# Ledger of designs, part 183: peptides against a protein of PDB entry 6TME

Target 1, 324 residues: chain A of PDB entry 6TME
Amino acid sequence: NRLKRAYIALQAWKKAFYSDPFNTAANWVGPDVCSYKGVFCAPALDDPSVLVVAGIDLNHADIAGYLPPELGLLTDVALFHVNSNRFCGVIPKSLSKLTLMYEFDVSNNRFVGPFPTVALSWPSLKFLDIRYNDFEGKLPPEIFDKDLDAIFLNNNRFESTIPETIGKSTASVVTFAHNKFSGCIPKTIGQMKNLNEIVFIGNNLSGCLPNEIGSLNNVTVFDASSNGFVGSLPSTLSGLANVEQMDFSYNKFTGFVTDNICKLPKLSNFTFSYNFFNGEAQSCVPGSSQEKQFDDTSNCLQNRPNQKSAKECLPVVSRPVDCS
Target 2, 324 residues: chain A of PDB entry 6TME as posed
Amino acid sequence: NRLKRAYIALQAWKKAFYSDPFNTAANWVGPDVCSYKGVFCAPALDDPSVLVVAGIDLNHADIFGYLPPELGLLTDVALFHVNSNRFCGVIPKSLSKLTLMYEFDVSNNRFVGPFPTVALSWPSLKFLDIRYNDFEGKLPPEIFDKDLDAIFLNNNRFESTIPETIGKSTASVVTFAHNKFSGCIPKTIGQMKNLNEIVFIGNNLSGCLPNEIGSLNNVTVFDASSNGFVGSLPSTLSGLANVEQMDFSYNKFTGFVTDNICKLPKLSNFTFSYNFFNGEAQSCVPGSSQEKQFDDTSNCLQNRPNQKSAKECLPVVSRPVDCS

## One batch from the design tools (peptide; made by RFdiffusion4, then SolubleMPNN)

Design b2_p20_1_s4 (from b2_p20_1, 11 letters changed)
Fold by OpenDDE base, seed 2:
Structure b2_p20_1_s4 (fold): chain B 324 residues (1-324), chain A 20 residues (1-20)
Amino acid sequence: as target 1 above (324 residues)
Amino acid sequence: SREEEARQRLQEILEELRAA
């Protein structure tokens, strides 16, 4: 039966534990898997008279080990939360059998290998968190074709460009931070319908910011700091009616920071430090508002403290990148 | 408790899956 399969899977997993500091799996003994710590049973969706393992939550258990292929026997699992452990290896392809997967959180582990494409096989997936691992290689463009509420990819080893399919995403939160992404932000970004928060921090992204960013009407957090972006800030950023946190620091931006950006109605924090801006509106000056916090440090601004030297500024400011 | 929270979230998920 289904619980027998679950027993096989869970015992295989227990065997795959190298260390269990909190003895989380100490009670993983015997056929009554529904009594196992971190294992949650519920009536099956296809037959309410049948009890099945529907969820696993081992968050913060500090367990060292790997995910054995026998986990594919947990075919009724809709919730899989194993964050903040020390699991290593790859995500088993056998998990493709978990067709009810709704939330998959393997964040803050030691997983390696390419993007776990098995996640793409789950038709009902709404939440994907693989951040703080060592996943590498290219991001499959198909990830953004899925109807996900949140996509957490930050703090991995992903390379190459951000897929053009990003515009198809319906996610409210997407994080790319602290990877090795390169190239430009796709112009299709403006087509994201439900985006509230997007983070690009600490990659190797370059080029001009696309004008289409201004179409992100619902975005509250936009962070593109610590990259290689060039050119002026798009004038269309005035369209970010709901942005509260905006960070463009540690790039190679040039030009003038305008009123229409600094006067955005919901703007609370705007950091554009460590660039090569050569001018700013009065509304952008730190201390000009009690409601807004600005940072203009280390630019090429006149009559402002803590700016770059003329020697540092002149070579860049005199050769502005034309983004038109 | 954390376990109770997980159980509650699971129930919410299962309800969503049934409604789909």
Scores: peptide ipSAE 0.719, ipTM 0.971, DockQ to the pose 0.961
Fold by OpenDDE base, seed 3:
Structure b2_p20_1_s4 (fold): chain B 324 residues (1-324), chain A 20 residues (1-20)
Amino acid sequence: as target 1 above (324 residues)
Amino acid sequence: SREEEARQRLQEILEELRAA
């Protein structure tokens, strides 16, 4: 009996709650699991005459606890939303039995350990949100082999390099922000077919930006701020025909910010502050356009306000990194 | 309500899974 298995799983989970301030699980009593708050039943895909637990939504419940292995008994769950709680521990490997998993949102919790590789075992997964946790270690390359619509990894403790397999991703939104990623952005990034938004904010990424970024013609948001990037901006950025928000601030970029970048047709906001740029086109000057907003603060620009001192600029500007 | 939204999304997901 599938509902009996669900009952066992849900009761085990309730027992794993340390705190339930809103009494969300107060009605989690008895075998009628379909009446449980946050539990959603539907006819089974393989047999419409059988009712099964198909979804869990406990978003914003502020529940403290952990995910017990018995959750693996919820084999019919396709939607698992438990964001904005205080769940801790690791994601159980037993969840590999949930072969219908489509949306998995455990964001804004206190999960720890390595990347939850169990997510890679779900053949139908389309949405993965693990942001605002304490996941650590390397990002498995296989994550980008998945046919995901969105990948949210930001605000964790992930380390090492971004996998070369990123080019295989079909996701429209990918966030790496506020981790500890290092190394260069892979050149394969230009092969991402459906990318609309990508965010690298606040990592330890370095090196030159790959020219292949210019191939991302559908990108509307590109944010690489607060890293250690060097060299000049690739001339191929002129190919970003649909970019609206672009941020390269708080890096170590040098060189000249060109018209070809600042005159991008859909560009609304372009922030390149807190770098070592030594020149900019007139079209890049803040206030030069009513339709576009620019920020050139704290660079090495002449005749502009709020720039770095000559003492700060000279050592860097005189030794530009050649990205060719 | 949040519950109704979750149920609606679930139905959409199940329809996608059936079509696959």
Scores: peptide ipSAE 0.712, ipTM 0.970, DockQ to the pose 0.962
Fold by OpenDDE base, seed 5:
Structure b2_p20_1_s4 (fold): chain B 324 residues (1-324), chain A 20 residues (1-20)
Amino acid sequence: as target 1 above (324 residues)
Amino acid sequence: SREEEARQRLQEILEELRAA
């Protein structure tokens, strides 16, 4: 009966294909769904004597189409990987029936609409990749209540502020890059105990960086480049004991880049170019270290090459933003 | 192969789900 439901679902999906350049679904014929290319069967968790469709992997198939509601019949699917296709439309709410969903990867497609809230209904979800789509609107705060290992949201059309619930996240990797997020980074960010990599590149974020960033002891990659951040770098950044890659370029930062930041023990690359910094410690100067790479281009630094003109610097440097 | 990798990952996931 479960395989029959799977058959109905998969045939409905095949019908929803507009283009299948590699003929991936060419063998999707007949009731033996376990033989379908990209379909993986396994014994059911509730009854090992029953064979069910437990996984779908159609990565890199370049299939054009949409996800029909009949996919909700695939109630035993725990792995759903369909990245690098041309699927369009919205993620069906009927997928809420897939209560075993563990990894959901729909990245590199043409999905539209708001955040797929159906993902919030999956109690066992550990991996969520929806990057490189056209999702829009607000990010639901509840996403960070999920016990996710990784959250990939980059290269979409998400707007609004980053939810304060971010501090509740247990994810090691979170990407916000190349969206339209605005507002400040929440102070609760420092509560992300398992965070290793976080990327904010290319948004409309603004305000001062919260001091609580310095509490991210496990972070190895912190990229906040190409935003509208202002003020000085928090002194608490000296607490980033494991940071290797740090990028604050293309913002509106001011003040002095301190020795404590540039001498972080694991720091390999620190880019703070295209800001309005008016001073830097000697340890921050490009070429000062063989082990660390720095970029101080296009700031308001004295006696350094490739800096902004006094005319460009004066209006900003003379009116530093107080982040206190 | 990619198919084998997917199968392997699926098995790992199912084991985790059973243990939960």
Scores: peptide ipSAE 0.716, ipTM 0.970, DockQ to the pose 0.958
Fold by OpenDDE base, seed 4:
Structure b2_p20_1_s4 (fold): chain B 324 residues (1-324), chain A 20 residues (1-20)
Amino acid sequence: as target 1 above (324 residues)
Amino acid sequence: SREEEARQRLQEILEELRAA
């Protein structure tokens, strides 16, 4: 009996709650699990005459606790949303039994440990949100082999390099922001054919930006701010025909910010402040356009306000990194 | 309501799974 298994799972979970400020699980009593708050039943995919627990949504419940292994008994769950809680511990490996998992949102919790590799076992997964947790270690390359629509990894403790498999991703949105990723952005990034938004903010990424970024024709948001990138901006960035928001601030970029970048047709905001650029086209000057907003603050630009001192600029500008 | 939204999303997901 699937509902019986669900009952066991949900009662185990209730027992694993340390705090339930909104009394969300107050009605989690008795065998009628379909009446439980945050529990959603539907006809089973394999047998419409059988009612199963198909979804869990406990978003914004501020529940403190952990995910017990008994959750693996919820084998029919396709939607698992438990964001904005205070769940801790690790994601149970037993969740591998949830083969229908489609959306997994555990964001804004207190989960720890390595990347939850159990997510890789879900063949139908389309949405993965593990942001705002304390996941650590390396990102498994296999994550990008999955046919995900969105991958939210930001605000964790992930380390190591970004896997080269990123180019295989079909996700429209990928966030790496506020982790500890290091190394270069893989050249394979240009192969992300469905990418609309990618955010690298606040990592330890370095090296030159790959020219292949210019192949991201569908990208509307590209944020690489607050890293250690060096060299000039790739000339191929002129290929970003749909980019609206672009941020390269707080890096170590040098060289000239060109017209072909600042005149991108859909560009609304372009921030390249806090770098070591020593020149910019007139089209890049803040105030030069009504429809575009630029920020060139704290570079090495001549005849512009709020720039770095010669003392700060000279040692960097005089030793430009050649990315060619 | 959030509950209604969740239910709606679930239905969409289930439809996608059935179509796959």
Scores: peptide ipSAE 0.719, ipTM 0.970, DockQ to the pose 0.953

Design b2_p20_2_s1 (from b2_p20_2, 13 letters changed)
Fold by OpenDDE base, seed 1:
Structure b2_p20_2_s1 (fold): chain B 324 residues (1-324), chain A 20 residues (1-20)
Amino acid sequence: as target 1 above (324 residues)
Amino acid sequence: SLPEPPPELQVVYESYQAQL
């Protein structure tokens, strides 16, 4: 009996709560699991006459506790939303039994350990949100081999390089922000056929930007701010026909910011402040457009306000990085 | 209660629940 298994799982989970400030699980009593707050039942996909637990929504419940292995008994769950809680520990490997998993949101919790590789076992997963946790270590390359639509990894403790498999991703949205990723952005990034939004903010990424970024024709948001990128902006960025928000601030970029970038047709905001750019086209000057916002603050630009001193600029500008 | 994580990016997706 599927509901009996669900009952066992949910009762085990209730026992794993250390604090339930809103008494969310107060009605988690008895065999009628479909009446439980935050538990959603639906007809089973394989037998419409059978009712199963298809979804969990405990978002914003501020529950402290952990995920017990008995949650693996929730084999019919396709939606698992438990964001904005205080769940700790690791994602149990027993969740591999949840083969219908479609949306997995454990964001804004206290989860620790490596990337939850159990997420890789879900064949139908489309939405993965693990942001605002304490996940650490390397990102498994296999994450990008999955047919995901959204991958939220931001605000964790992930380290190492971004896998080259990123180019295989079908995701429209990927966030790497506020981790400890290092190395270069892989050249394969240009192969992300469905990419709309990508954010690299606040990592330890370095090297030159790959020219292949310019192949991201559908990207609307590209934020690479607060890293260690060097060299000039690729001329191929002129290919970003749909970019609306672009941020390269707080890096070590040099060279000239060109018209072909600043005149991008959908560009609304372009921030390239806090770099070492030594020139910009007139189209890049803040206030040059009514439709576009620019920030050129704290570069090495001549005849512009709020620039770095010659003392700060000369050592960097005089030693341009060759990205060829 | 804990606030919802700040929306770094907005994604449009259809909930599987809506398809059930």
Scores: peptide ipSAE 0.021, ipTM 0.650, DockQ to the pose 0.064
Fold by OpenDDE base, seed 2:
Structure b2_p20_2_s1 (fold): chain B 324 residues (1-324), chain A 20 residues (1-20)
Amino acid sequence: as target 1 above (324 residues)
Amino acid sequence: SLPEPPPELQVVYESYQAQL
C-alpha cells in the first residue's frame, strides 16, 4: 500500500525534527497521511483509483531537523518544497526512488556536503532550487545536461570552474552568485539560447569575458559584478538586443566603454563602476539619458567625478590585458 | 518562520502545485 509506505516515511521524518516552532507536524498522527499539514495527496498517475502522496510543502515552517533515508519511500512525490527551514545534513541518496520529482526546493536551509547528485537521477526534474545552503565542492557538469527551466545555486560554497557543459542548458534562469567559482566563463555560454537571466555576482571568476556572451539574444539580466575579470569589454556585447540590466562593477576591466554597448535598445541599467576603464562614450555618461541609468564611479575616466587617482590607475591602465 | 530567500532574479517560477 503506497499510503502505508508514506506513513512510515512521514513518521520517520517527524522523528527527525529537532524543533517544530509552529507545530506543523502536530497533526501527523495516524494512518490518514493525506490529512497531514503540508502533505498533499492526488490520484496516482498509473492508477487514478489510488490516492498517493504527490506533494510536500513545508515552506516557511522554521523546522530544525534532517532528512531521513525513509523519505525514499515517498515514491509518488513530484513536488518537494521545504524552503526556509533549518534542515541540516545531506540530501539522502534514497530520494533516487522519487522518479516523478518535478520541483525540488530545499533553499534557505542548512544542508551541507557536495552537490546533491541524487537530483541528477530524476528524469522529469524541471525546477532545482538549492540556494542559501552550505553545499560545497565542484558543480557536476551533468547538471546542465538536465532539461531544467531554472537552476538556483547562489549563496553556497561551490568551488572550481564553471563546467563547459553550461552551453547545453535550456534554463531561462541560472544563478552562480555568492559562491567560490574560479577560472573563466566558458565560451560555450553563448549556446544558452533560452537564457533570460544569469548572475555571477561575488565569485572568484577571472580572465577575459568570452566574446560569445554577445550571442545571448534573449538575456534580460547579465550580472558579472564582484569578480576578477580583466581586459576590455567584448565588442560583441552590442548583440545583447534584449538586455535590460547589466552589471560589470567591482572587476579589473580596462579600455573604453563604447557607444555600441551603452546604446543597446532595451538597456535600462548599466553599472560598470569600480573598474579601470580609461574612457567612455558620451552615451555611457551618467545623466546622458532619462531612460537609461549608468554608473561610472571609481574608474580611470578623465573629467568625471569620483574616479581613482592617477597613482592607482597608471599601473593597471599602462599594462592592458590582451584578450585576443 | 524564516523569511524567503531574497530573489536576485526577476523571473518567478510558478509552482506545479497549482495544478494538483
Scores: peptide ipSAE 0.016, ipTM 0.608, DockQ to the pose 0.063
Fold by OpenDDE base, seed 5:
Structure b2_p20_2_s1 (fold): chain B 324 residues (1-324), chain A 20 residues (1-20)
Amino acid sequence: as target 1 above (324 residues)
Amino acid sequence: SLPEPPPELQVVYESYQAQL
């Protein structure tokens, strides 16, 4: 029966624990798996008379161990939350049998290897949090073909380009921060119709910002700081009618920061420090507004404090990148 | 215990875990 399979899975998992500092699995004894700490049962969707393991919550348990393949026997699990542990190894492919997976949170662990492609096999997945791990390699383009609400990828070792399929994503929140992503932001980004927050902080992204960013009229947070972006800010950024937090700091941007950007109606914070901007509108000057916070530090601006030297500016400003 | 990863974003996704 389903609970017997769950028992086998959970006992195999307990055996895969190297350390359980809080004795979370101390009561993981006997056939009554529904009494196990962090194990939640519910009536099966296909047969309400059958009780099944529907959820796992081991958040903040500081458990060291790995995920054994026997976890694939937990076929009724829809919620899998194991953040803030010390689980290592890879996400087992046997989890493909968990066809009801809805929320998958393995954040803040020690997982390694490529992107867990098993997550792509879950037809009903809505929430994916794999941040703060050691996942590496390419992001599969198919991730954005899924009907996800949130995609947290930050603080990993992902590399290569951001897939062009990003425009197909229905996610409201996407994080790429603190990885090794390279190349340009795809022009298809403007097609992300449900996007509210996107973060690119601390990657190796480069090139010009695509004009299509200006089509993200629902975005409230746009952070592209700490990358290698070049050229001028797209004039189409004036279309970001709902942006509240915008950060372009620590890049190689040039040109003029326009009034149309700094007067965005919902803009609360706009940081464009540590670039090579050679001009800004009066509306962009820090202290020019009581409602908006600006930072223009370490650019090539005239008559502003804390700017780069002419020696630092001249080689870059004199050779602007044409993004046309 | 390890702290929860700091939120990078303002949006908080509410888990359905409490419904179980």
Scores: peptide ipSAE 0.021, ipTM 0.633, DockQ to the pose 0.078
Fold by OpenDDE base, seed 4:
Structure b2_p20_2_s1 (fold): chain B 324 residues (1-324), chain A 20 residues (1-20)
Amino acid sequence: as target 1 above (324 residues)
Amino acid sequence: SLPEPPPELQVVYESYQAQL
C-alpha cells in the first residue's frame, strides 16, 4: 500500500542521514509513518478513504545526509520542505514519480550538480526554492514554461545566459541573485505579466537594460545591482507605476537619471550608486524627498559629494554606450 | 542548526499545507 511505500522511503532516508543533531528522525520507527516527526499525512486525492504521506517538513533540522532514490516512493507528496539542512549530492530523478509536487523547498543545503531537471517533470509545481545551494550550469529554459508562482534560484552557481523563455513565466517572484549568469536580460522580460519582484543582484549580466522592463506594470521590486550593465537607463522605466524598490547600483550605467524615473509614484528607494551617471534630475538628489530615499554615491555627477574622479569618469562618460 | 538565510525578497505565499 501507499503507506508501506512511504515507510520504505522514509527508512531509506533515515539510513541516508549522516547527522541528525536534533534527533528529528528518532521517532522514525515502525509502520506508522504518519506519526513521524516532519511527516504529515492527508487523505489521498484519488481516494479520500486512504491516508497517504502528503508532505515532508524537515526545515531547520540541520540534518546532514543525502536524498536516496527511494524517496521516489513518496508518490503522494505535494509538499517537500527540507530547507536549512546539510543535505548533499543531487536531487534524485526518482522524484519524478511525485506527480503531485506543489511546493519544493530544498533551499539552504549542500546540493550540487546541474539544475534539478526532475522539477520540470512535476506538472502542478507552483513553488520552487533551490536557493543557497551549489547547483551549477545552465538554467533550463523550460523552467519558465512552468506555471510557477515563485522561483528562487539565488545563491547558486548557475551560469550562462538567462533563458529568453523568462517572458513566459507566470511567477510573481523570481530571484537570480548571486549566481554567474551572463549576457543581457532578455527583451522578453516585459512579458512577465504577473511579475512583482525580480532580483539580478551579483551576477555577470551585461549590455543595456531592455526597454521592455518598462512594461512590468506590477513590479514592486527591481534589483539589477552588482552587474556589468551599460548605457543609459531606459526611458520606459517611467512605466513602472508600482515599483517601490529599485536598485541599479554597482554597474556601468551612464547618462542622465531623469525626473520620470525618480518621480515614479510608488518609488520608496532608488539606489543608483557606483555607476557613471553624469547627471541627475533634482528629484533624484538624496534628501530632495521625505518619502523617497535615493543614493547617488560614486557616480560622475557634478556638484555632488562622494563622486568618482574625473580620471575615472572621463573615459567612460565621453564614450557612452548607445542602447538605442 | 543552520538558520534560514534571510530572504532577499519578502513573499507572501499560501502554502499547500494550509490547503490540506
Scores: peptide ipSAE 0.016, ipTM 0.586, DockQ to the pose 0.062

